# Ledger of designs, part 149: peptides against a protein of PDB entry 3WG5

Target 1, 218 residues: chain A of PDB entry 3WG5
Amino acid sequence: LAKNIVYVAQIKGQITSYTYDQFDRYITIAEQDNAEAIIIELDTPGGRADAMMNIVQRIQQSKIPVIIYVYPPGASAASAGTYIALGSHLIAMAPGTSIGACRPILGYSQNGSIIEAPPKITNYFIAYIKSLAQESGRNATIAEEFITKDLSLTPEEALKYGVIEVVARDINELLKKSNGMKTKIPVNGRYVTLNFTNVEVRYLAPSFKDKLISYITD
Target 2, 218 residues: chain A of PDB entry 3WG5 as posed
Amino acid sequence: LAKNIVYVAQIKGQITSYTYDQFDRYITIAEQDNAEAIIIELDTPGGRADAMMNIVQRIQQSKIPVIIYVYPPGASAASAGTYIALGSHLIAMAPGTSIGACRPILGYSQNGSIIEAPPAITNYFIAYIKSLAQESGRNATIAEEFITKDLSLTPEEALKYGVIEVVARDINELLKKSNGMKTKIPVNGRYVTLNFTNVEVRYLAPSFKDKLISYITD

## One batch from the design tools (peptide; made by RFdiffusion4, then SolubleMPNN)

Design b2_p18_5_s2 (from b2_p18_5, 9 letters changed)
Fold by OpenDDE base, seed 2:
Structure b2_p18_5_s2 (fold): chain B 218 residues (1-218), chain C 218 residues (1-218), chain A 18 residues (1-18)
Amino acid sequence: as target 1 above (218 residues)
Amino acid sequence: as target 1 above (218 residues)
Amino acid sequence: AVKGEGIEPISFSRGKKA
């Protein structure tokens, strides 16, 4: 029986236009090979709102399920990473990771202090993050609190509150636990039941460009 | 008869949190002295959306009329500058200036090309700029086209289409032409009739900090 | 708790000179 392929790729660092290019490349490869899914190992402190929204749109336009996996232990889906996760077909977290801290900021002052976004921008992102949560059947109250309280959650808390679907130590446990789950958002207009029975795991390496950008943005 | 004071200050360069601090400082000084108005000579290519929205809010909370004057000839109220102008009590432009080009962007790609904002962001700013135009009794159709068509207008076109109130060569002509006009938005909940009869023009200099920031952001 | 870097807000384009 032809093995179903699951792609795994890593995205690390700030969310930028180059991060969008990484997501687009990885998802496109997985779509071309008719993969069962792609798992993105995400570790991000945040980044640009616009790149984030493009990534969310690219995920939602995917012909295959896109699973965000906050990995390895010590990683975070902070700020923009939380929006990306909430826009995805399934969220998993490794033990010792975090999600949240979504308050939009204007940037940093000369003294390195955060410049807060004006209420109108904050309210826009509150509405946006709540829409992502609602569309995915995830906790919209906590999604709002990721902004209003700058809340960060553990995997156990995020699972308990219905923000994420899986806590997994590794890819094998993730595949085992998510097998038979429905995607939280549609793929090609339909909620897909994940079939991780008899799968081949295929790792995608970052391109030379992807490596160079991560080095420049670190 | 105690001369009514009109303050004039210059804001040049990118719209940032430091530009907000300049607006706040200038308006606060004029409020403290119970000025008849403050005129801000604006020359900006645009900047940050958040700083722009904070500036608009600060203008709308002003205890005195805030007049945006696109000055000198060759200046622009581009992008964020147009939103600021549309949020102000009166807009004037000098001959040879421009207003518009309000399309939100994510930033620049590595090749320097503009990264377009996703439709959700663009639609938010369309709604926002239209609200500013409607609240001020200005052309909301053109305000939308500043985004959708990335439209830029001359002072004559902007006046013709009801985007701005005055075309003026200098401060003296601006005061003369705007005398007896009502503010396009309220001051302390009331539309104010500008009284520029027997006024003293007082220029506010940028602080040392304001000068340093303009140098760093250029 | 790694304080996430906030979402950087949207920039606006430089208006093309007409």
Scores: peptide ipSAE 0.029, ipTM 0.318, DockQ to the pose 0.381
Fold by OpenDDE base, seed 3:
Structure b2_p18_5_s2 (fold): chain B 218 residues (1-218), chain C 218 residues (1-218), chain A 18 residues (1-18)
Amino acid sequence: as target 1 above (218 residues)
Amino acid sequence: as target 1 above (218 residues)
Amino acid sequence: AVKGEGIEPISFSRGKKA
């Protein structure tokens, strides 16, 4: 019996147009192979709002479940990463990771201080993050507080508050715990029950361009 | 008599945090040498709003005049590039270049269509671009129309409408035409009269990192 | 301090005409 495939890919660093290209490439590969799911190991301090929104849309348009996994320990789904996670079919976090700190900023001043977004922009992203949470059946109040309080959560807190679905130490534990879960948003118009019985895990490598960008952004 | 130095540096591609680093580095070099001015040869399709705002602030905090020169022919100061130009001490354009198309966008959909910014964001940037134009004594009505009409101008139109100060084919013509002009915004709290008599032109090279980023973004 | 690059609200990129 042909094993169902689960892809795993890493996305690390700032959310940019190149990050969108990585998401698009990885999801496309997994779609072409009719994978059971793709797991994106995410470690990001944040990045661009546009790239974030495009990534969210790309995930929502995926023909297969996209699992955001905040990994490894020490990683974060900070700012833009939280939105991406909330837009996904399932969120997992490794112990020792974080999620949140979603306040939109206009950038950093020369002294490194945050230039706050005007209330109009902040309110837009409050509405946006709440919509992502509501659509996914996740805690929209906490999603709002990720902005209004610049809140960051541990995996255990995020699970407790209904922001995420799984706490897992590694891919094997993630597959085990998420087996039989329904996607938090539709895949091709329907909620999918994940089947991680008798799966083959395939790791996707970054492209040469991805490696070069990562090396430069580090 | 020690010749006054004018630095020339190229900034090409998307406006990002790395573009800010380039601006900061180039302006800092010119400040350290007490240059008469720095000319930034700008060719950009646009980029990040935060990086743009930071660049504008960095220009406004410059200890020396920063001249934005849309160059070479075929180049543009599109979107974020227009804001940067409007925030600068002097704008020049080469024949066959363009400026404008400043409508803020949230990104591109999967079909390549623009995701429009909500009116709240659009209105913020209308106010912002108008402030840049007003502060620099440039045409604030046209600056608004760069957003509301997504207007793009030729150098000749931009000069005619009082958006820019100089049309020049090359650095030598730019220096000649801008000699004796006052900066459109203050340098260290005062409007400076440019003195390009008996100047040495020094070209700054991109750093290794800048070259690598440019190569990747191309 | 997680220097979260805040969500930059707006990109001003001309769409690469594919």
Scores: peptide ipSAE 0.031, ipTM 0.493, DockQ to the pose 0.430; fails the geometry check
Fold by OpenDDE base, seed 1:
Structure b2_p18_5_s2 (fold): chain B 218 residues (1-218), chain C 218 residues (1-218), chain A 18 residues (1-18)
Amino acid sequence: as target 1 above (218 residues)
Amino acid sequence: as target 1 above (218 residues)
Amino acid sequence: AVKGEGIEPISFSRGKKA
């Protein structure tokens, strides 16, 4: 019986235009192979709002389910990473990971203090993050609090509050737990039931360019 | 009967990218030799958050148990050191050591005063440290208080509160007390029972580069 | 911009020696 393919790729570091290119490339490869899903192992402190919004759109335009997996242990889907996760078909987190802290900032002062975004920007992102949560049937109140309270959650808390769908230690546990789950947003206009029975896991390596830019942006 | 090998290495000073390289090198050597465990004798005042998070990930990715041993007497796993310890397979402390004081800071003012991190950052690290504690089955409330109250604990207090697993005066006592303990986090997806019966202790020396950078960063 | 907290400028306080 033809094995269903599940792709796994890692995205680590700041969310930039280059991170968009990584998402686009990874999803495109998985789409071309008619993969059952792609799992993006996400570890990000956050990044640019523009890149984040583009990534969310790219995920939502995917022809296949895109699972955001906050992995490995110690990783986070912080700030922009939370938006990306909330815009995805399924969120998983490994133990020892975190999600949240989504307050938009203008930058850091020379003293390292956060330059807060003006209320107009903050309110825009509140509306945006709530929309992502609502569209995915996730906790929109907590999504708002990721901004307003700068809330960060453990995997257990995030699962408890209905922010995420799975806590899994590894890809095998993720596949096992996610098998038979419906996507939280549509794929090609349809909510897809994930079929992780008899899957082949294929890892996508970062391109040489991906490695180089990760090295420069760290 | 082939002696089980336990490696011992020292990591001292500030947590930096170079400290990551030390952890990576030490763990890699021990992994290559299929060691029963590696014990890292840790003495740190803290350091960089990025390096700390990378070290935690490296420990959690280890193919063998990584034991953080706050040693010698007078040492501390302060700040970043506490996170590293909480991310490890087992924590031990020698009498006269300390753990805690984990409040993130932006730096020091010219007058030596701490520049406090903005709430966003603080909340992120609260979630992170709680996640490490929860994943390891350690006291997450105390882990949070390491930040919120800038709490520091003695070995006896840390053991009492369920932050650490062992108080030991030396490596021999550590091995004896830790023998038969389960790792607090998985090794290759499995909780490992430590077997310190009939072990050979091998000390790893700092590389020449390690010695040089330790000398520069002190 | 949702600037990710560049964890870079974040150091941890030297634990006061007990």
Scores: peptide ipSAE 0.028, ipTM 0.278, DockQ to the pose 0.219; fails the geometry check
Fold by OpenDDE base, seed 5:
Structure b2_p18_5_s2 (fold): chain B 218 residues (1-218), chain C 218 residues (1-218), chain A 18 residues (1-18)
Amino acid sequence: as target 1 above (218 residues)
Amino acid sequence: as target 1 above (218 residues)
Amino acid sequence: AVKGEGIEPISFSRGKKA
């Protein structure tokens, strides 16, 4: 029986326009090969709202399921990373990771202090994050609290509250647990049941450009 | 049989923090009286993103269905108005109205030219408007095009494309056509079937403060 | 073309490292 291909790629660091290019490249490769899914190992402190929204859109336009996996242990899907996760077909987290802290900011002052976004902007992102949660059948109340309370959750809490779908220690456990799950948002207008029976895991390495950019933005 | 109360209120002009206060006041009155719904007659060229998002959030937190009605003929739910509509429990439009033109801007230059938002902000609002559409089971592709193509639709087009639920000439036709429809988003966690059998229509007038603010902001 | 006022630049906070 032909093996179903599952791609795995890593995205680490701040969410920028370059991070969008990484998502687009990785998803495009997996689409071209008619993969069962792509898993993105995500570790981000957040980043730019524009890049984040483009990434969410690119995930939603994917011809294949995109699984966000907050990995490895110690990683986070913070700020923009939470939005990306909530916009995805499935969220997984490794033990010892975190999700949340989604309050928008204007930037950092010279002394490193956060410049708060005006209420206008904050409220926009509240509506946006709630919409992502509701669209995916995830906890919209907690999604709001990621902003209003600057809430951060453990994987166990996020699972319990219906923010995420899987807690998994590694790719093999993720594939095992998510096998037979339905995507939380449509793929090409349909909710897909993931089939991780007899899978080939194919790792995508960052391009030379991706490595260079990661080095510059870290 | 006790008449089901339906409130009707008008919101006209630019979306500002004062417009949020109007929405909040009107919805609160209708909630307190356990109304079947509130209809907001909306005519807006757009406005502030913050106020818009607060309004969307306030609608989503409503204990009763909030129907956005683009009214009267010649009115628009432009820019911020489209987001508000997409965040509501039901959208109606009168013939000769419009919806769309949602591209974010930074503001206006001294000569009245639009200062375009950086791609970052534009992409954020693309994701946001798509999320509102998807959350409500409305056309997310068209919602995106409201930004990317600065698209504006007629009521007939908006209905055809699944952006809105009702085309109605007046409140009576709106009530008749929307009777038995389900809300496009939950009310208190449940999709509500609208019951416009034996209704009392109760008009809410703008407060003295609302009138004064409208006069200042026009 | 309905000239809506645009939304100001938005960034997201860095999440606290758990």
Scores: peptide ipSAE 0.025, ipTM 0.244, DockQ to the pose 0.240; fails the geometry check

Design b2_p18_5_s3 (from b2_p18_5, 10 letters changed)
Fold by OpenDDE base, seed 2:
Structure b2_p18_5_s3 (fold): chain B 218 residues (1-218), chain C 218 residues (1-218), chain A 18 residues (1-18)
Amino acid sequence: as target 1 above (218 residues)
Amino acid sequence: as target 1 above (218 residues)
Amino acid sequence: ARKGEGIEPIQFSRGKKA
């Protein structure tokens, strides 16, 4: 039986292998309790492509809905964060947040210039991000433009263009607005209707390791 | 005689030595024409500390007011961008943009973790960013917290806390709201009253080199 | 890997390929 529990956890900073471990831990805790969902408050400038792809896969393998919430105001789901969001069961944004800017790079030169990704890599990620958008019934054209035009969107724009599902100021408004929505991708092979009636909100604190890594990675 | 001309130029992407060349070129053009000001539409996630410091110095040496405008909606003056803004004659932000997150890092590890800056470097940049805020009559406590708390602000918050001077949706609103304001730092040793009455707006396009570098750095 | 003393770019890291 699903418990009337919604977990809320924060993931801030760069997307790395350690960020994968955070996602895995948080989702696993929520799965073990058979929670209605887990909300990940995401604030990321982006990060590693490999870690991002692993996180997307872990979300897609989740036994419960994973809601990506770009929060608080001023936060971003930038670059790798956009991919993660597009791979999730529901996306919400707080007012004053952003999503997009997804062009892959090889890194930065010694002089700080971006080393452009070869066209083959850029095209791979175009195909990948479009796949995520299509699988989730989100705007695949805008998803492509996050790369090709280096597009960034406000919450209102992202909602309007069908990139995200909810604009919410806080967790309570998110729960209220997303109650009765269907997941944008399957959970255990089925689209889930979210039921946030009479839910207990449980906040997951970062582990000591998560705090240390965030401190080292921040 | 000052000409009733305001230049508008865009700087997007990482702060590098090439970004310094862009600032230098744009400011030089506006200086040569004895323009009322130059508005730099800034969208940056940050970049190199050395380039940032050089840009701040170039702005402070400007013969005309340099207005940093975080634009369009969804853009950021993140990290190095915050320092540049705090070193400028006037800061404006569009709705849905952000400023802050200024903690220095040595870089990213091979696993994508941040390599923390040694305390000596962090303390240097705390002193530096506070100096910029103090010199410009902006909130030095918040400037420090951009580092120590990894703080990011909305336009409304940044205005409220005295980090910035204007919230504007577009260039026309920026000109209207900033008309009659004094520069937050001197121009040629004097605080300037901005006069945007009957101004011609001239847009500076990026050079071919700027476009190429932006393409390579984006 | 950025070699320079970066002010922490909120690297809106356009997917750094590792």
Scores: peptide ipSAE 0.025, ipTM 0.263, DockQ to the pose 0.158; fails the geometry check
Fold by OpenDDE base, seed 5:
Structure b2_p18_5_s3 (fold): chain B 218 residues (1-218), chain C 218 residues (1-218), chain A 18 residues (1-18)
Amino acid sequence: as target 1 above (218 residues)
Amino acid sequence: as target 1 above (218 residues)
Amino acid sequence: ARKGEGIEPIQFSRGKKA
């Protein structure tokens, strides 16, 4: 029996292998408790593609809906964050957040300039991001433009163009607006209708290790 | 005037953005002191491609020779470590070390299985590793096989096949054997002949941050 | 606006310790 529990956890900073461990831990806790969903409050400038792809896979393997919520105001799901969002069961954004800027890079040079990814890599990620958008019934053209035009969108634009499903100011508004929505990707092979009627919201704290990593990575 | 100083620093663990910061710090210190060279004692299972490419670029931009020394016995320059080595001015290995295993992966699945990189990515890194080998006058065929066959070599094999320049038990033997060798890539556009006559060896310690990151990444 | 860090695709495998 699904418990009327919704987990909320924060993931902030660069997408790394440690971010994968955070996603895995958070989703695992929510799965163990048979939560109705987990909401991940995401604020990321981007990060590693390997970690991103693993996170996407972990989300897709989730036994429960994983909702990516770009939060708080001023947060972004930039670069890797956009891919993670597009790989999730539902995307929400708070007003004053952003999504996009998905151009793959090889990194930053010593002068802080972007080292451009070779066309082969760029084309790989174009195909990948378009696949995520298509699989989730989201705007694959805009997903491509997140790379080719380095496009960034407001929540209102992202909603308008069919990139995201919800604009919400807080968790309560998110739960209210997403109640009765169908997941954009399957959960255990089935599209789930979210039931946020009489839900208990449980916050998951970062581990001591997570806090320490965040402190060192900043 | 080049000081008869050789720096030695250790880089151990996964190749990450923090590993780039370590390389940058170590090389910068050695550049500031006009060292004859810096020796990086490298022990890595691999890591991030971005960090690897940035490290390679940082080495190539060095004002002094950067020698990668796979050390101690039992250490490896695996995966990303091989690319870093192939991007360096000289490669040395201690007996009982290894080099290779360069197959790009997307990561590890939840069950610990390797997520294979798509052919486009694999082919990119084949081209990249071959370029590093060719630019350094090292065995580009073996460099490719580090990916295509997931090949790993002993120091003796790596020397025999022209992947590395020196097999040495310790820093003293490395200095002795590499004295009078020419760098495999240019330093400031010129191939440098190493002069390890009457050198002072200076050890660079990891920063407190480096130690803390290592503790958390293990 | 924090410059979006580009996605860097590729992890290299930890070479299995032989």
Scores: peptide ipSAE 0.035, ipTM 0.490, DockQ to the pose 0.620; fails the geometry check
Fold by OpenDDE base, seed 3:
Structure b2_p18_5_s3 (fold): chain B 218 residues (1-218), chain C 218 residues (1-218), chain A 18 residues (1-18)
Amino acid sequence: as target 1 above (218 residues)
Amino acid sequence: as target 1 above (218 residues)
Amino acid sequence: ARKGEGIEPIQFSRGKKA
C-alpha cells in the first residue's frame, strides 16, 4: 500500500498577502498529491487581518486537513496566528510556545504604542474569533478573552482550556498524538479521522521568493 | 545664501509597515537637513489601514512640508494612498494618474472578489477621510464619495473638485506651481508658505531593503 | 515577549487598474 504523505512546511514572520500566497502554494502542493495532511509550522507575531481572513478561508477550502503547529520552542501564534490556528483542522503547539494576544489594533504609533481599534472593530473580531472557536468546537470564551483581555496561553493551558488539541515536542510526537483524531472542522464537508500510522513526511522548502520575504520581514 | 534643499523620494507598491519605515526614514533625512520640503513620488494600489494611519500621523508630525506627488503617469494614489495624500501638506498629481477608490475592504476572497467591510468599519473610515479632508481644507464630500461610491478621479477632476492642489508633469513643474502655496495642514503648528525659488533637488535612493521589498511586492 | 502585532483590521481596495 503506497505510503500516505504528510507535508510539513514552515511559515514564519508577519501575516501578509505574501503569507497567503505561501499557504495557498503549500496547501495546493499537498492537495495535488492527495496528502493525508499538511502540517504548517507556524511562528508569527501577527499581521494583517485581511491576509488572516483569507488564510482562514483558504484553510477551510482545503481538500486535505491543515494542521497548524506552533513550532519551534519560542515560536508564537500571536494575534493573526491565533485566528489562523482557530480556523484550522487541528492545532498543535510545542512546549515553550504561545497562542493568543488577539486584540485588533490600528497599528503602532511612532512611540511604539498600540493604536487602539475602535470598539466597532474590536466587536467585529470578537464575533469572528468566537465563530471560529465555535465552528471548531474550541473554547469560544477563551477565544473572546484573547481579545478582551489580550490573553496569551501556554500550550498546556491552551490544551487544558480546550483551545488546542495537541501538545507535541516534534513532528513525530505530533503525528503519534494526532493519529486517530478527527478534524475540528470539516474537510470537503466531512470531519476526517487522521491516519498517521504509515506516513512519509515530506518537507516543503520555501521558494526563493519566500526566503527573500522572510529575510526582509524578520 | 545656501540653497534650500528639496528632497524627492519614491514610494511604490502596497502600503505596509515597511512603507511606514520608508516614509519615516525619508522624512527624517529631510528633517535632519532642514529641507524646504520633501516630495514623495507615490504609486500605490493601496494597502493596510494601520500603516496608512501611521503614515498620516508621521506626515502630520513632520518638521517640514511633505508633498505627496502621484507620479509617474500611470501611477495611482489608490485607497490607502488617497488617505495618505489627504493627510499631507500638499497633493500633486501627474497627468495620467488617479486618486480615490477608498472603500475599506476586509481583503480579497480566493476568487479575487473583495470581502466587504462591515458598515461599522466603512463608517469609521468615512469619518476619518472626511476629517482629513476638512482639516486640510479639501473637498470632504468627494472624500466621502471615494468610499461610498468607490470614486476615482483624474488629476484634472481632483484639482477641479478641490481634492488636490497641483497638476504637474514633472518635479520642475511641481516646484514652479507650488512655489508660494501654503501648506494645507500646519507644519509644527503653523501653515508654511513654500519657497522653491532657489532650491537644490536631492533624490533619496531606496535602501537595499527597500529595493528588495519593492521587487517582491510588485 | 514581542507584543503581538495586533490584527490590522482593514485593507483598502486595490484601485482597479484603469
Scores: peptide ipSAE 0.073, ipTM 0.506, DockQ to the pose 0.606; fails the geometry check
Fold by OpenDDE base, seed 1:
Structure b2_p18_5_s3 (fold): chain B 218 residues (1-218), chain C 218 residues (1-218), chain A 18 residues (1-18)
Amino acid sequence: as target 1 above (218 residues)
Amino acid sequence: as target 1 above (218 residues)
Amino acid sequence: ARKGEGIEPIQFSRGKKA
């Protein structure tokens, strides 16, 4: 039986325009091979809102399921990472990871204090994150609280509150637990039932450019 | 009978990118020799969050058990050190050591006062530290209080509250008391039962670079 | 463009030695 391909790629660090390029490249490879899915191992403290929104759009336009996997333990889908996760076809988290803290900021003052975003912008992102949650059938109240209360959740909390779909220790457990799940958003206008029964896992390496950028943004 | 090797290394001072290099080097040596475990004698006042998170990930990715031993007496796993400990396969403390005080800060003002982290950041680390505790089956309530109350504990308190696994005066007592314990987190996806019945203890020296950096950060 | 709060180089407080 022809093995279904599942790609696994890592995206780590700040969400930037370069992170968009990584998502686009990885998803494109997986689309070209008609993969069953791509799993993005995500570890991000957050980043740029523009890049985040572009990444969300790229995921939603994917011809294949994009699974965001907050991995490894100690990783986070923080801030911009939460939006990306909420915009994806399936969210998984490893134990020891976190999700949330989505309040938009203008930046940091010279004293390191957060420059708060004006209410208009906060309200924009509240509407946006709620929309992502609603479209995916995830907890929109918690999604709002990721902004309004700067809420961060454990995997267990996120699962309990219906923010995420899977808690998994590794790729094998993720594939096992997500097998037979429907995507939380459509793929090409249809909800897809994931088939991970007979899969080949293929790891995508970061490009030389990806490695260089990760090094610069660290 | 082939003696199981236990490595012992010291990590002292502020948690920085250089401290990550020390952890990585020490764990790599122990992994290469298929050691039964590595014991990291930790004495840290804290340090950088990024380096701390990287160290936690490196520990969790270890092919062998990583035991954090807060040692010698008078040492601490303070702040970042507590996260590292909570991310490890086993925590031991010597009498007269401390653990806790995990509140994130942006830095110090010119007068030496702490610049508090914004709630978003604090909440992120609350979720993170709780996740580390939960994964390891340690007291997540106390882990949260290490931040919210800036709590510090004695070894006896930490043991009593289920934050740590062992109080030991020295390496020999540590090996004796931890013999037959399961790792609090998986090694290669499996909980390992520690076997310290017939071990050779090997001390790892800091590299020349490690010594230089410790000297600069002290 | 608004950065989601990256974990800036958050330094943890020096734990006082008990």
Scores: peptide ipSAE 0.047, ipTM 0.329, DockQ to the pose 0.224; fails the geometry check

